# Peptides against a protein of PDB entry 4JHK: the designs that were tried, part 121

Target 1, 212 residues: chain A of PDB entry 4JHK
Amino acid sequence: EDYKIQSFDLETQKLLKTALKDPGSVDLEKVSSVIVDQSLKDQVFSREAGRICYTIVQAEAKQTNGSVFRRNLLNRLQQEFKAREETRKRSTQEWVCLVSFICNIFDYLKVNNMPMVALVHPVYDCLFRLAQSDALKNEEEVDCLVLQLHRIGDQLEKMNVQLMDELFNLLRDGFLLQEDLSSMGRLLLLEILEFRAGGWKLSDTAQKYYYS

## One batch from the design tools (peptide; made by RFdiffusion4, then SolubleMPNN)

Design b2_p20_3_s3 (from b2_p20_3, 10 letters changed)
Fold by OpenDDE base, seed 3:
Structure b2_p20_3_s3 (fold): chain B 212 residues (1-212), chain A 20 residues (1-20)
Amino acid sequence: as target 1 above (212 residues)
Amino acid sequence: SLREKLRELSVESLEKYLKE
């Protein structure tokens, strides 16, 4: 199985490859740190990072029944989450990468083939932050919000439909009432409203309208 | 508010897991 780790230097690639196959032979704290650092810089990698992390978690569990990597990963995640407002102020790009990473970890890092309940509130918190007026006016943040809802919205709703209803109330109000949305931002909000209303699916006709 | 409560719950949820 191939993992997209070409963005790392060769030495780090070797480290990651070893972690994927023989996690007990590497410093798993370092591995987790490297993955998080890169995920905060590259939103595309943050998607792949979820899959990589899941594989390492499974490999370690199988090898030693351990969970050192997952614990280190989630500890770092918690640190970044706590500092999310500072990150947002410093760099919108890093902020949306952080959100993407958290969402992708939720998507891929299953425990006994189930979503991690502990990540539900943090994910919703990030999405609610993106749904605030000061964030909705930034197209980059709207892009991130809508992307994550396309990816994991159905899963999140299953975990807490009440929070999803509240979130979409904000999105509806933003679409209808907020004056400083970009045209694209407004279009994306409309699309995601329709997406959920359609059971987290989009008809071919609608897909063509919004994305073609 | 709901937003404020959610922020609190978010921190607590992950910390609880890490302590288990």
Scores: peptide ipSAE 0.342, ipTM 0.892, DockQ to the pose 0.909
Fold by OpenDDE base, seed 4:
Structure b2_p20_3_s3 (fold): chain B 212 residues (1-212), chain A 20 residues (1-20)
Amino acid sequence: as target 1 above (212 residues)
Amino acid sequence: SLREKLRELSVESLEKYLKE
């Protein structure tokens, strides 16, 4: 199985490849830091990072029944999460990468084949932040919000339907009441409202309407 | 508020895990 790690230098690629197959032979804290750092710069990699992280977690579990990598990963994630407002101020791009990364970790990093309960509130917090009026006016943030909800909304709802209801109340209000949304932003909000209402899926006709 | 409580719970959720 191939992993998209071409953006790293050759030495780092070697490190990651080794971590994927023989995690006990590398510094897993360093590996986690490298993955997080790149995920904060590249939203595409943020998606891939979830898959990579899951593989490393599984490899370590099989090799030593350990969880050093996961602990280091989530520790770094917690640090970045706590600093999320400063990150957002510094760079919208890094902020949406952070959200994407957290959401993809939630999506891929299962424990006993179940979502990590510890990530539910952080994920919702990020999505709620994106649903605030000051974020909804930024199309890049709306894109991120809608993308994550398409990917993991159904899973998140199963974890906490009350929070999902509250989140979508904000999205509805933004769609209806906020005046400084972009046309595309408003369209995306409408689409995601319909997406959830339809059971986290769209008909072929609706898909064509919104995305063609 | 819900937003404030959610922020608090978010931090607590991960910290609880990391302490286990």
Scores: peptide ipSAE 0.323, ipTM 0.883, DockQ to the pose 0.884
Fold by OpenDDE base, seed 1:
Structure b2_p20_3_s3 (fold): chain B 212 residues (1-212), chain A 20 residues (1-20)
Amino acid sequence: as target 1 above (212 residues)
Amino acid sequence: SLREKLRELSVESLEKYLKE
């Protein structure tokens, strides 16, 4: 299995590999910290981190019936979430990596094959932040927003359709009314509006219309 | 128009872009 950990040094790779198969033999707080740190600076890893985390959680559950890793992970995630505005000010790249990471955790780190309810509002909070006017004018943030909605929008909607409606009201208004969107940003908003309208997929009719 | 610009894209290219 490829967990996209080639960006780490060999020692850290070994740590992660051990955590994946024998979590009881490593410092799981350290492992969680390493994963979060890398997720904040590496987009490729950020979008794959959820799968890694899920595997570690499952491995620990099977080995010791423990949840030390998950607790440490969520604690660190909460810290980063609380500091998200400062992160955004410091680095748009780190901010979108954080959003990507939390969405990926939501996508993969399921409990009893269900999304973690506790992550629903934090995910929406991040997406709503990306849907604000000051964020929509930044193409990098629009890219992130649209990407996450493509990945987990249908799942999020099932968790709270009212919030999704509110979110898409902002996106519609941005698409129609905001003046300082990039052309690509506006195009992406149009696409995602159509994507949701089609049941989180492009209908045959829409596909023909847009891509014929 | 934006619609015209979108029509210049393929589903494959859009998916590729979104996955970057």
Scores: peptide ipSAE 0.017, ipTM 0.544, DockQ to the pose 0.020
Fold by OpenDDE base, seed 2:
Structure b2_p20_3_s3 (fold): chain B 212 residues (1-212), chain A 20 residues (1-20)
Amino acid sequence: as target 1 above (212 residues)
Amino acid sequence: SLREKLRELSVESLEKYLKE
């Protein structure tokens, strides 16, 4: 299958392609670093990155029964996660890229067809941060929050319904009570509230309202 | 997309929806 890696230079593209086919022949630490670095700069790539990472993990497991790539990937993610507040202060764009990447890794990098338990709390921590009042007033952060909840909310809820309830309490309060939300932000919050309330689906009524 | 549809919504439309 094809992977969207055109944003990399040719040398890096070759590295990634080799990692996908023959992971044992490349420096998997370097591969993981390259993927993380690009994901922190390009939110669009972060989704593709999840798919790429999954493929590399599977290829390495099959080829050598190894997990070097996954370990390096998760270690780097942990480092970035620890520094998330500094990242947010430095660049909202990098912050939402970080959140997006972590969420996409959670979505794609399954272990035995199950989400990685180790990522549950980091994901929730990121989403809770986006649900704080100082973040909800920023439309870019709201976009990120709502997008991730659309993508992985149902999976996250299955992992920890209590945290999801707490998160959505914050979102409800933000929607109802916070004064400095943008109109778009408020509408996005409403939509995601309805989305979850409908079992992570849109009702026919909501579908007509939002999409007609 | 949802975003595009939401851009077309007004406060009045939202209020109407909430009252239904």
Scores: peptide ipSAE 0.020, ipTM 0.585, DockQ to the pose 0.015

Design b2_p20_3_s4 (from b2_p20_3, 9 letters changed)
Fold by OpenDDE base, seed 2:
Structure b2_p20_3_s4 (fold): chain B 212 residues (1-212), chain A 20 residues (1-20)
Amino acid sequence: as target 1 above (212 residues)
Amino acid sequence: SLEEELRKKSVEDIEKYLAS
């Protein structure tokens, strides 16, 4: 079930490059679809996809004061989000790619230099799903959960500390009580618990423990 | 402006990424 990462073909590269510089000259719905489709297949790409999307948003705002790309992107994201349970059933890899992409969009796609409020609950909903017992037993899902929290946990907490507290209650319970965690999964949960406890930073002791 | 310069840099970086 492993997906082999492939680069965009030349035509798609040109499309994206044009969108970055002259978004008014391309079909921005198509551009958004291409980015989402690739992000759902490649978790590594999803990180850069956030930056790509933000750059296109900036370009369109500057060029036409428009927001066609952002609207199309968010519409597609909402569709994928609504179908997240089906996606998870079909492929764990596609599911974690979806979560990664939504989180990366949250991270990069700022409005007035602030996170988009509309993405807060969708992001939390994804993370809460990863924090359920049936997901915590899967190392791939735990890895995704911990990775996203490392990247955007502090930002999410600022948006809604209550949800973050509830999320970490689940993670603590999983770490302490769930029996079928993998060894790595358990270590990852411990690390993220310590990470938040340290103000979304690793202490010197923790740094040495995990990375020396 | 600083914002414009940052955007230009971002575009350049992304183009390099897409071509890699």
Scores: peptide ipSAE 0.300, ipTM 0.853, DockQ to the pose 0.021
Fold by OpenDDE base, seed 1:
Structure b2_p20_3_s4 (fold): chain B 212 residues (1-212), chain A 20 residues (1-20)
Amino acid sequence: as target 1 above (212 residues)
Amino acid sequence: SLEEELRKKSVEDIEKYLAS
């Protein structure tokens, strides 16, 4: 499935642009809600959403030394995370968008130039859910899992190597033992296993093989 | 500062993205 950028209306664009420059003049709860809502619908936007959120956080910190936006954002994320199983049942697309968004926030939203510790377990919980047998048989979920591990796997491992080992045990078992994986899904699992084994890097030869 | 300049560039890039 191809994800295409969904544009905001002019009013929403203005709201977000103002939040980037003068966050004290807008409703930051509304801003956070808009960003989360769009990220749950558009996986392409989700990547940029992390950068947008970080920029707003920086702007608010500079302007008022406040953290209203971050607090509202994290509260909404927590709500969506708690309802993740219901979301998955309702829409695989929304589910992978949610995972992607949480991972992107983890990637971009730094505190003292460090990942937010509070997001470590939620991120792992999402990845572990994607590593279950019922999810591994769905190529869309495997795509999401592998994509996130490519983006933030090294950072996550630094936060908790034990959880990463457990996660990759599931991925190894899925690759070796699960019979209803798609051919591409199996290939992606092999690739990510090799990716981690190589220190979260791929050789040029491997890159061409898996992503040609 | 360098940090401020990078932030300004980021804002400009984001604004272009939002309008696309």
Scores: peptide ipSAE 0.310, ipTM 0.855, DockQ to the pose 0.020
Fold by OpenDDE base, seed 4:
Structure b2_p20_3_s4 (fold): chain B 212 residues (1-212), chain A 20 residues (1-20)
Amino acid sequence: as target 1 above (212 residues)
Amino acid sequence: SLEEELRKKSVEDIEKYLAS
């Protein structure tokens, strides 16, 4: 019931609050735009954005049985996704925010209580990009990769086990063979390998070992 | 390759949804 939108100006906050309760009374394209823009700058908000988006989608469905907001949101996501390499070159921070946002949308924005199938490949593509050698050497990208896998790895695997196997083959190879990984990066890769092997769960002891 | 197909499908799947 409480949404973290304090980072926006008062006018935008009002817009978002109205969208959450009465989406038909606002420009949903503008709403989706401001949410995406902020999510590309703030990883903390990126997480909250998924919940906000879900609420707006549900409100619109209840109000008009429409999906205008979701369509606008995904259209903007498509644009950002297609430009992901340029974003990565410009700013690692914006790139990991983009990945985080897409993953959070996958996590929260469900249709008929099911994950959106259209997002499965985009999410995997982002994770595969983070698993490349040039990304694994960057701690910020490794942090993002591991964080997303902790949050949605089990859900993604249910959608496509083959892709998950291939992804983790890359992570294993990175852990074992890549020479320019940081100590923390290598530790995180090991942890996530064991996390999946343990059924996407860690014991309290293991949790302390890797994150203490 | 699998990764190449993944890249293609990543774009196509969203476009397919938007076109529906």
Scores: peptide ipSAE 0.581, ipTM 0.953, DockQ to the pose 0.917
Fold by OpenDDE base, seed 3:
Structure b2_p20_3_s4 (fold): chain B 212 residues (1-212), chain A 20 residues (1-20)
Amino acid sequence: as target 1 above (212 residues)
Amino acid sequence: SLEEELRKKSVEDIEKYLAS
């Protein structure tokens, strides 16, 4: 299951490029659907998708002072979030892509230069699901969990430190007590525990040890 | 303005990414 970046065809590229510069001239519901669909298939794309979405939101706000794209995007995200357990059962890959996308939207799509408060609990809900025993035994889910915490953990903690403490209690227990973790999974959990303990930073020696 | 320049750069970067 080697991951390969999926590229857009020329027509889709044109659609997205137009949305970036002249959002009023395209169907923004279609644009949002295209971005979400691709993000559910390509975890690498989901990172750039956040930046793309923010840029479209910014362009629409400037052009018409509207928020049609953001509304459509968030509506679709809510639909996918609501069905997350079904998605997880159907495809681990789609599930981790969904989590990655939601986290990246949280990271990039600021409102008045602030994180979207409405996304805080959905993000934590996803991370808590990844921290359950049945998910921690799957290296793909652990990879996703640790990656998101590296990206947005410090921001999430500022929004709700109590939930972050509870989450990391689960991760600590998983690291110490769960028997069916992979070697890499256990290593990643240890690393993220140390990462937070160090103020969401890694020392040079730790970086070399875990990611050399 | 700075905001305008940052937006332009973002669009250019994204377009390059989409074409890669």
Scores: peptide ipSAE 0.293, ipTM 0.845, DockQ to the pose 0.020

Design b2_p20_4_s1 (from b2_p20_4, 7 letters changed)
Fold by OpenDDE base, seed 1:
Structure b2_p20_4_s1 (fold): chain B 212 residues (1-212), chain A 20 residues (1-20)
Amino acid sequence: as target 1 above (212 residues)
Amino acid sequence: SEEEYEKIQELIDKDIEAFK
């Protein structure tokens, strides 16, 4: 398969390609570090990174029955998550990239065909942070929030419906009561409220926007 | 709460073990 790794230098591209096919022949800690670093800078790549990570995990499991890559990946993710408030303070762009990456890892890295339990609360915490008033006024953060809920909302709800109810209470309050939302932000919140109410089923317009 | 996340590594290790 083809992966979107053109943003890396040639040496790193080779490293990643080798990791995908022969993970035992490369430094998987380095590979994980490179992927996380780029995912924190490029939100488009962060989505692809989930697929790449899944492939490497599967390849290593098949080749050596090892989990070095996954361990290093998740350890780094944990570190970044713990520093999320500082990241948000430093750069909104890096913050939304972090959220996107965590959500993508949740989406792609399954254990026994189930989401990793360890990621449930971290994902919700990120989404709750995006649902606070100071974040809802920023369209970039609203866009991130709505995008993630479109992609993994159904899965998250299955893991913890109580947290999802609480989250959407905040979103409903934001939609109805917060005055400094942008027009687009308000539309996005309304759409996601309707999306969940409809059983996490996409409208034709939403399908085009998020998955085309 | 933030205290819950001090156990994230433990949960990750558990998930990793379950995967193997």
Scores: peptide ipSAE 0.028, ipTM 0.629, DockQ to the pose 0.723
Fold by OpenDDE base, seed 3:
Structure b2_p20_4_s1 (fold): chain B 212 residues (1-212), chain A 20 residues (1-20)
Amino acid sequence: as target 1 above (212 residues)
Amino acid sequence: SEEEYEKIQELIDKDIEAFK
């Protein structure tokens, strides 16, 4: 497998490659911290990070029957989630990276072929925050919101349809009533409303855009 | 809320145990 880790220096790349193949030979707490830190800065890597984390979790389980990496990863993720408002205030870019990372972990870090129930509310909380009026006026946040819903919306709905209904009530209100949306933001909201109404089905072109 | 965050931690711990 090829992993996109070009954003790291060579030493860190080596560390990550070793973690993927021989997790018992590296400091898995450090590895988890490095992955989270980079995911908060690089949204492209944030997508790849989910796949990397999944691989490391499986490798550690097979090698030592351990779960040190997953435990550290989830603990760090929770810490960042708790501080999400501070992060948003400091940097919109870091905030949307955080949301992307949490969503990607939800998407990829399945254990025993099951999504982690513990991540459901945190993911929804992030999406609800992006659906507030002060966030909907920021196109970068709308982009993030719509992107995540395209990627994991169907899975999230299966976990809690009531929360999804509430979320989309906010999105419909934003689309119809909020005056300071950008033109693109409004179009994105309309598209995602129709996307869900259509059963979360993507066209071939949209599939390539959101999942490539 | 802080209480909600503590609840999340509990759920994470349960998931970790369940999926070991």
Scores: peptide ipSAE 0.028, ipTM 0.637, DockQ to the pose 0.726
Fold by OpenDDE base, seed 5:
Structure b2_p20_4_s1 (fold): chain B 212 residues (1-212), chain A 20 residues (1-20)
Amino acid sequence: as target 1 above (212 residues)
Amino acid sequence: SEEEYEKIQELIDKDIEAFK
């Protein structure tokens, strides 16, 4: 299996590769920290990070029936989540990376092929924050919101349709009523409204945009 | 919301047990 870890130095790459195959032989707290740190500054990596995390979790479960890596990973995520407002104030880029990473963890870290219920509200909290007026005026935040909904919206809706309805009420209001949306932001909101209405199915154009 | 996430590890552990 190939993993996109070229952004790390050679020593860290070796650490990650070892964690993927023999997690018991490395410091899994350090591994989780490295993955989270990189995910918080590289939104593209956050997707790969989910896959890496899943593989390490499975490898550790198979090797020792342990969950040390997952525990450390989620503890770090919890810390970052608690500080999310400060992160947003400091850097929009870091904030959307955080949201992206949490959503990717929700997407990849399945339990018996099911999403973890414990992550439902944290994910929705992030998406609701992105749906507020002060966030909708920022294209980077709108792009993040729409991207996550494309990736995990159908799963989230199955977990809690009431919250999804409330979220999309905010998006509808933003699309119709908010005056300081960018042209692209408005188009993205319209697209995601139609995407859900169409049963969370991608058009050919949307497929190229979000998954190229 | 933050209170819910503060107990995320406990809830996740319960989820793991429930889905095994």
Scores: peptide ipSAE 0.030, ipTM 0.634, DockQ to the pose 0.521
Fold by OpenDDE base, seed 4:
Structure b2_p20_4_s1 (fold): chain B 212 residues (1-212), chain A 20 residues (1-20)
Amino acid sequence: as target 1 above (212 residues)
Amino acid sequence: SEEEYEKIQELIDKDIEAFK
């Protein structure tokens, strides 16, 4: 299986490749740190990072029945989550990367094919932050919010429908009442409202219309 | 909050144990 790790230097690529095949032979704390650091810089990589992390977790479990990588990964993620407001203040780009990463970890790292319960509230907290008025006026944050809901909204709702209802109440209020939304932001909110209403499914034609 | 952080850690630990 091929993994997209070309953005790293050759030494780091070698480290990651070794972790994927022989996790017991590398410093898994270092590996987790490298993955998190890059995920906070590149939102596109964060999706691949989820897949990479899943593979390393499985490889370590099979090789040593260990969970060192996962523990380090989740601990680092928790630290970043705790500092999310400072991250947002420092860099919107890093903030949306953080949200994207935590959502992708939620999507890929599952226990017996079920989402990690520990990540449900952190994910919702991030999405709720993106749904606040000061965030909705920033198109980059709206893009992130809508993208994550497209990817994992159905799973999140299954975990806690009440929180999802509350989240979408905020989105509806933003769509209807907030004056300083961009035109595209407003369209994206409308699309995601309809997306959920349609059972987390929309036609390709509808998607192209709202995201064009 | 700090209290929230600790609660999340407890849940993470439980999930980590469930992976074994």
Scores: peptide ipSAE 0.027, ipTM 0.620, DockQ to the pose 0.876

Design b2_p20_4_s2 (from b2_p20_4, 10 letters changed)
Fold by OpenDDE base, seed 4:
Structure b2_p20_4_s2 (fold): chain B 212 residues (1-212), chain A 20 residues (1-20)
Amino acid sequence: as target 1 above (212 residues)
Amino acid sequence: EEKKWEEINKLIDEDLKAFE
């Protein structure tokens, strides 16, 4: 398989490629660290990172029946999650990358095609933070929020519909009541409200309207 | 493959619980 790892230098690319096929021959803690670091810089890579992580997890399981990579990965995620407010204060870009990465890990690291229950609340916590008024005024954060809900909203709802209802109450209130939303932000909120209302599907008409 | 994944889950259950 081909993985989008062109953002790394050649040495790191080699490291990642080796981890994908022969994880026992590399420092998996280092690999996990590299992936997380890059995911905090590049939201596009964050999506690919989820797939890469899943592959490495499977490769290690097959090769050594080990879990070193996943353990290190999740530990790092937990550290970043705990420091999320500081990250947000330091860099909105890093913050939305963090949220994206956590959501993508949730999406890709499934067991028997089921999400890891342990990640449900952390993901919701991130999304709830993005749904606060101070975040909704930032289009970059709204973009992130809406993107994640498109990707994993249906899965999250299945895990906890009550939290999803609460989240969307905030989004609806933001859409209707918050005055300092950007025009695009408001449009995105409306779209995601309709998206959920339509069973996490977007009609062809709506697709054209919002994303033309 | 799924069997291996379940084994991995058992090994890191405590780490995952830290998120809860």
Scores: peptide ipSAE 0.026, ipTM 0.624, DockQ to the pose 0.062; fails the geometry check
Fold by OpenDDE base, seed 1:
Structure b2_p20_4_s2 (fold): chain B 212 residues (1-212), chain A 20 residues (1-20)
Amino acid sequence: as target 1 above (212 residues)
Amino acid sequence: EEKKWEEINKLIDEDLKAFE
């Protein structure tokens, strides 16, 4: 299986490849740090990072029955989550990368094909933050919010429908009442409202309308 | 928030068993 790791230098690529195949032979703390650092810079990579992380977790469990990588990964994630408000103030780009990464970890790092229950509230916390008025006026944050809901909204709803209802109440109010939304932001909110209303699905016609 | 991550840590061993 191939992974998109071309953005790293050759030495780091080798490190990651080795971690995927022979995790016991590398410094898994370093591997986790490298993955998190890159995910905080590149939102596209964060999607791949989730898949990579899951593979390494499985590989280490099978090879050594260990959990060094997962422990370090989750510990770093916890640290970044705790500092999320400071990150948001410093860089919107890093903030949306963080949210994307957390959501992708939720999406990929499953146990018995089920989401980690403990990640549900942290994910919702991030999405609720993106749904606040000061965030909805920023198109980059709206893009992130809508993207994550497209990816994992159905899963999150299954975990806690009450929180999802509350979240979408905020989004509906933002769409209807908030005056300083961008045109695209308002369009995206409408789209995601319709997306959920349609059972987390969009018709081909609707998809073309919103994303053409 | 801290309780959320503590719960994650408690699940680590259980999750590893699931991979066996």
Scores: peptide ipSAE 0.027, ipTM 0.643, DockQ to the pose 0.425
Fold by OpenDDE base, seed 5:
Structure b2_p20_4_s2 (fold): chain B 212 residues (1-212), chain A 20 residues (1-20)
Amino acid sequence: as target 1 above (212 residues)
Amino acid sequence: EEKKWEEINKLIDEDLKAFE
C-alpha cells in the first residue's frame, strides 16, 4: 500500500514503513508519538494517520497478537484530550487538529468493522465544545465541526442518537440566535443541519452551492 | 482515569483476539 508520509524526514519515513510491515522490529511507542505529534500540527495528515494507525494495529495483532502501538496511541490521545482546553487557548489550529485526529481515529480504528465504543463520548465532548457560542464565532472551529460531522456524523448518530439530537439543538440555536457568526460559519451550520436532515447525504446541487 | 484506559485496552485486545 501507498502511504502519504512525505512530510517526515527520511529516517522517520523508514521507521513508519517498517512499522507498517514489521511492527515487531521497531519501537512502537516512538512510532505512535511521531504520528500523534504530526497529526496535532497537520490536519491534512490526520486522515492519513488514521489509515496508518489501523494498518499498524492490524499488523501487530497478526504478527505478535500484541497491542503495544494501540495502547500507546490511546494513552497519548487521552493525555491530549484532557489538556484540550489549554490547547484551545494556546492555538485554535492545534485544537482543531486534535479534534480531527480523534475523529479520524474513531473512523479508522474499528473493531469488528464497528466504531470503537470507548471513543464515542470523547468525540461527542469535542464536538459539543465546538458547538459552544465562543467556538461557533470562530470560522476555523466551525469548519472543523462541520467537516467531522460530514465524515463520521452518521456513525456517531448510530452510536448515540440522543447526544446527536442535543448537539444539533445547539447548532440550530447557534444558526438562528447567535449574532457574531461569520457569513461562512452561518452557511456551514445551515448546510450541516440540512445534511443530517437528509440522512447524512448531500445532493450534488447542495454540494456545489456550499463547497464551490 | 488510567484504569479506565487500561480497561478499554483490555476490551479491545479481547475483541481483536476473537477475530483472528
Scores: peptide ipSAE 0.026, ipTM 0.632, DockQ to the pose 0.256
Fold by OpenDDE base, seed 2:
Structure b2_p20_4_s2 (fold): chain B 212 residues (1-212), chain A 20 residues (1-20)
Amino acid sequence: as target 1 above (212 residues)
Amino acid sequence: EEKKWEEINKLIDEDLKAFE
């Protein structure tokens, strides 16, 4: 099984690989910190990080029946979530990476093969923030919002359809009423509106129109 | 908000018990 960790130096790559196979032999607090730090810098990795984290959690549980990694991971995630507004002010890039990471944790860290109910509101909080008018005018934030909804929107809706309806009301209003959207941003909003309307699927024709 | 994260930890603990 391959993991996308090429953005790390060789020493850190070795650390991560060891954590994946033999978590008891490494400092799992350090591993969690490294993963979170990199996830806040690299959106490609932040997407992959969820899968990596889940694997490490399972490996530690099986090997030592421990929870050191997940405890440190979730504690750090909580800290970053609490500071999300400050992060957004400081760096849009770090903000969208944070959202991506949280969404991928939701996607990959399952409880009894089901999404964690407790993560539903944190994820929606992030997506609702991206759906505010001050965020919709930023194409990078729109990209993130639409990307996450493509990845986990169907799962989130199953967890809370009322919140999803409210979210998409904001997106519809943004699409229709907000004047300072970029042309691409507006196009992406339209696409995601149609995506959900189509049962979280796009026809081949629609796919070609928006992504060709 | 703190309560939410405590709940997350409880859920994770339950999931980890499945590996015992």
Scores: peptide ipSAE 0.029, ipTM 0.647, DockQ to the pose 0.358; fails the geometry check

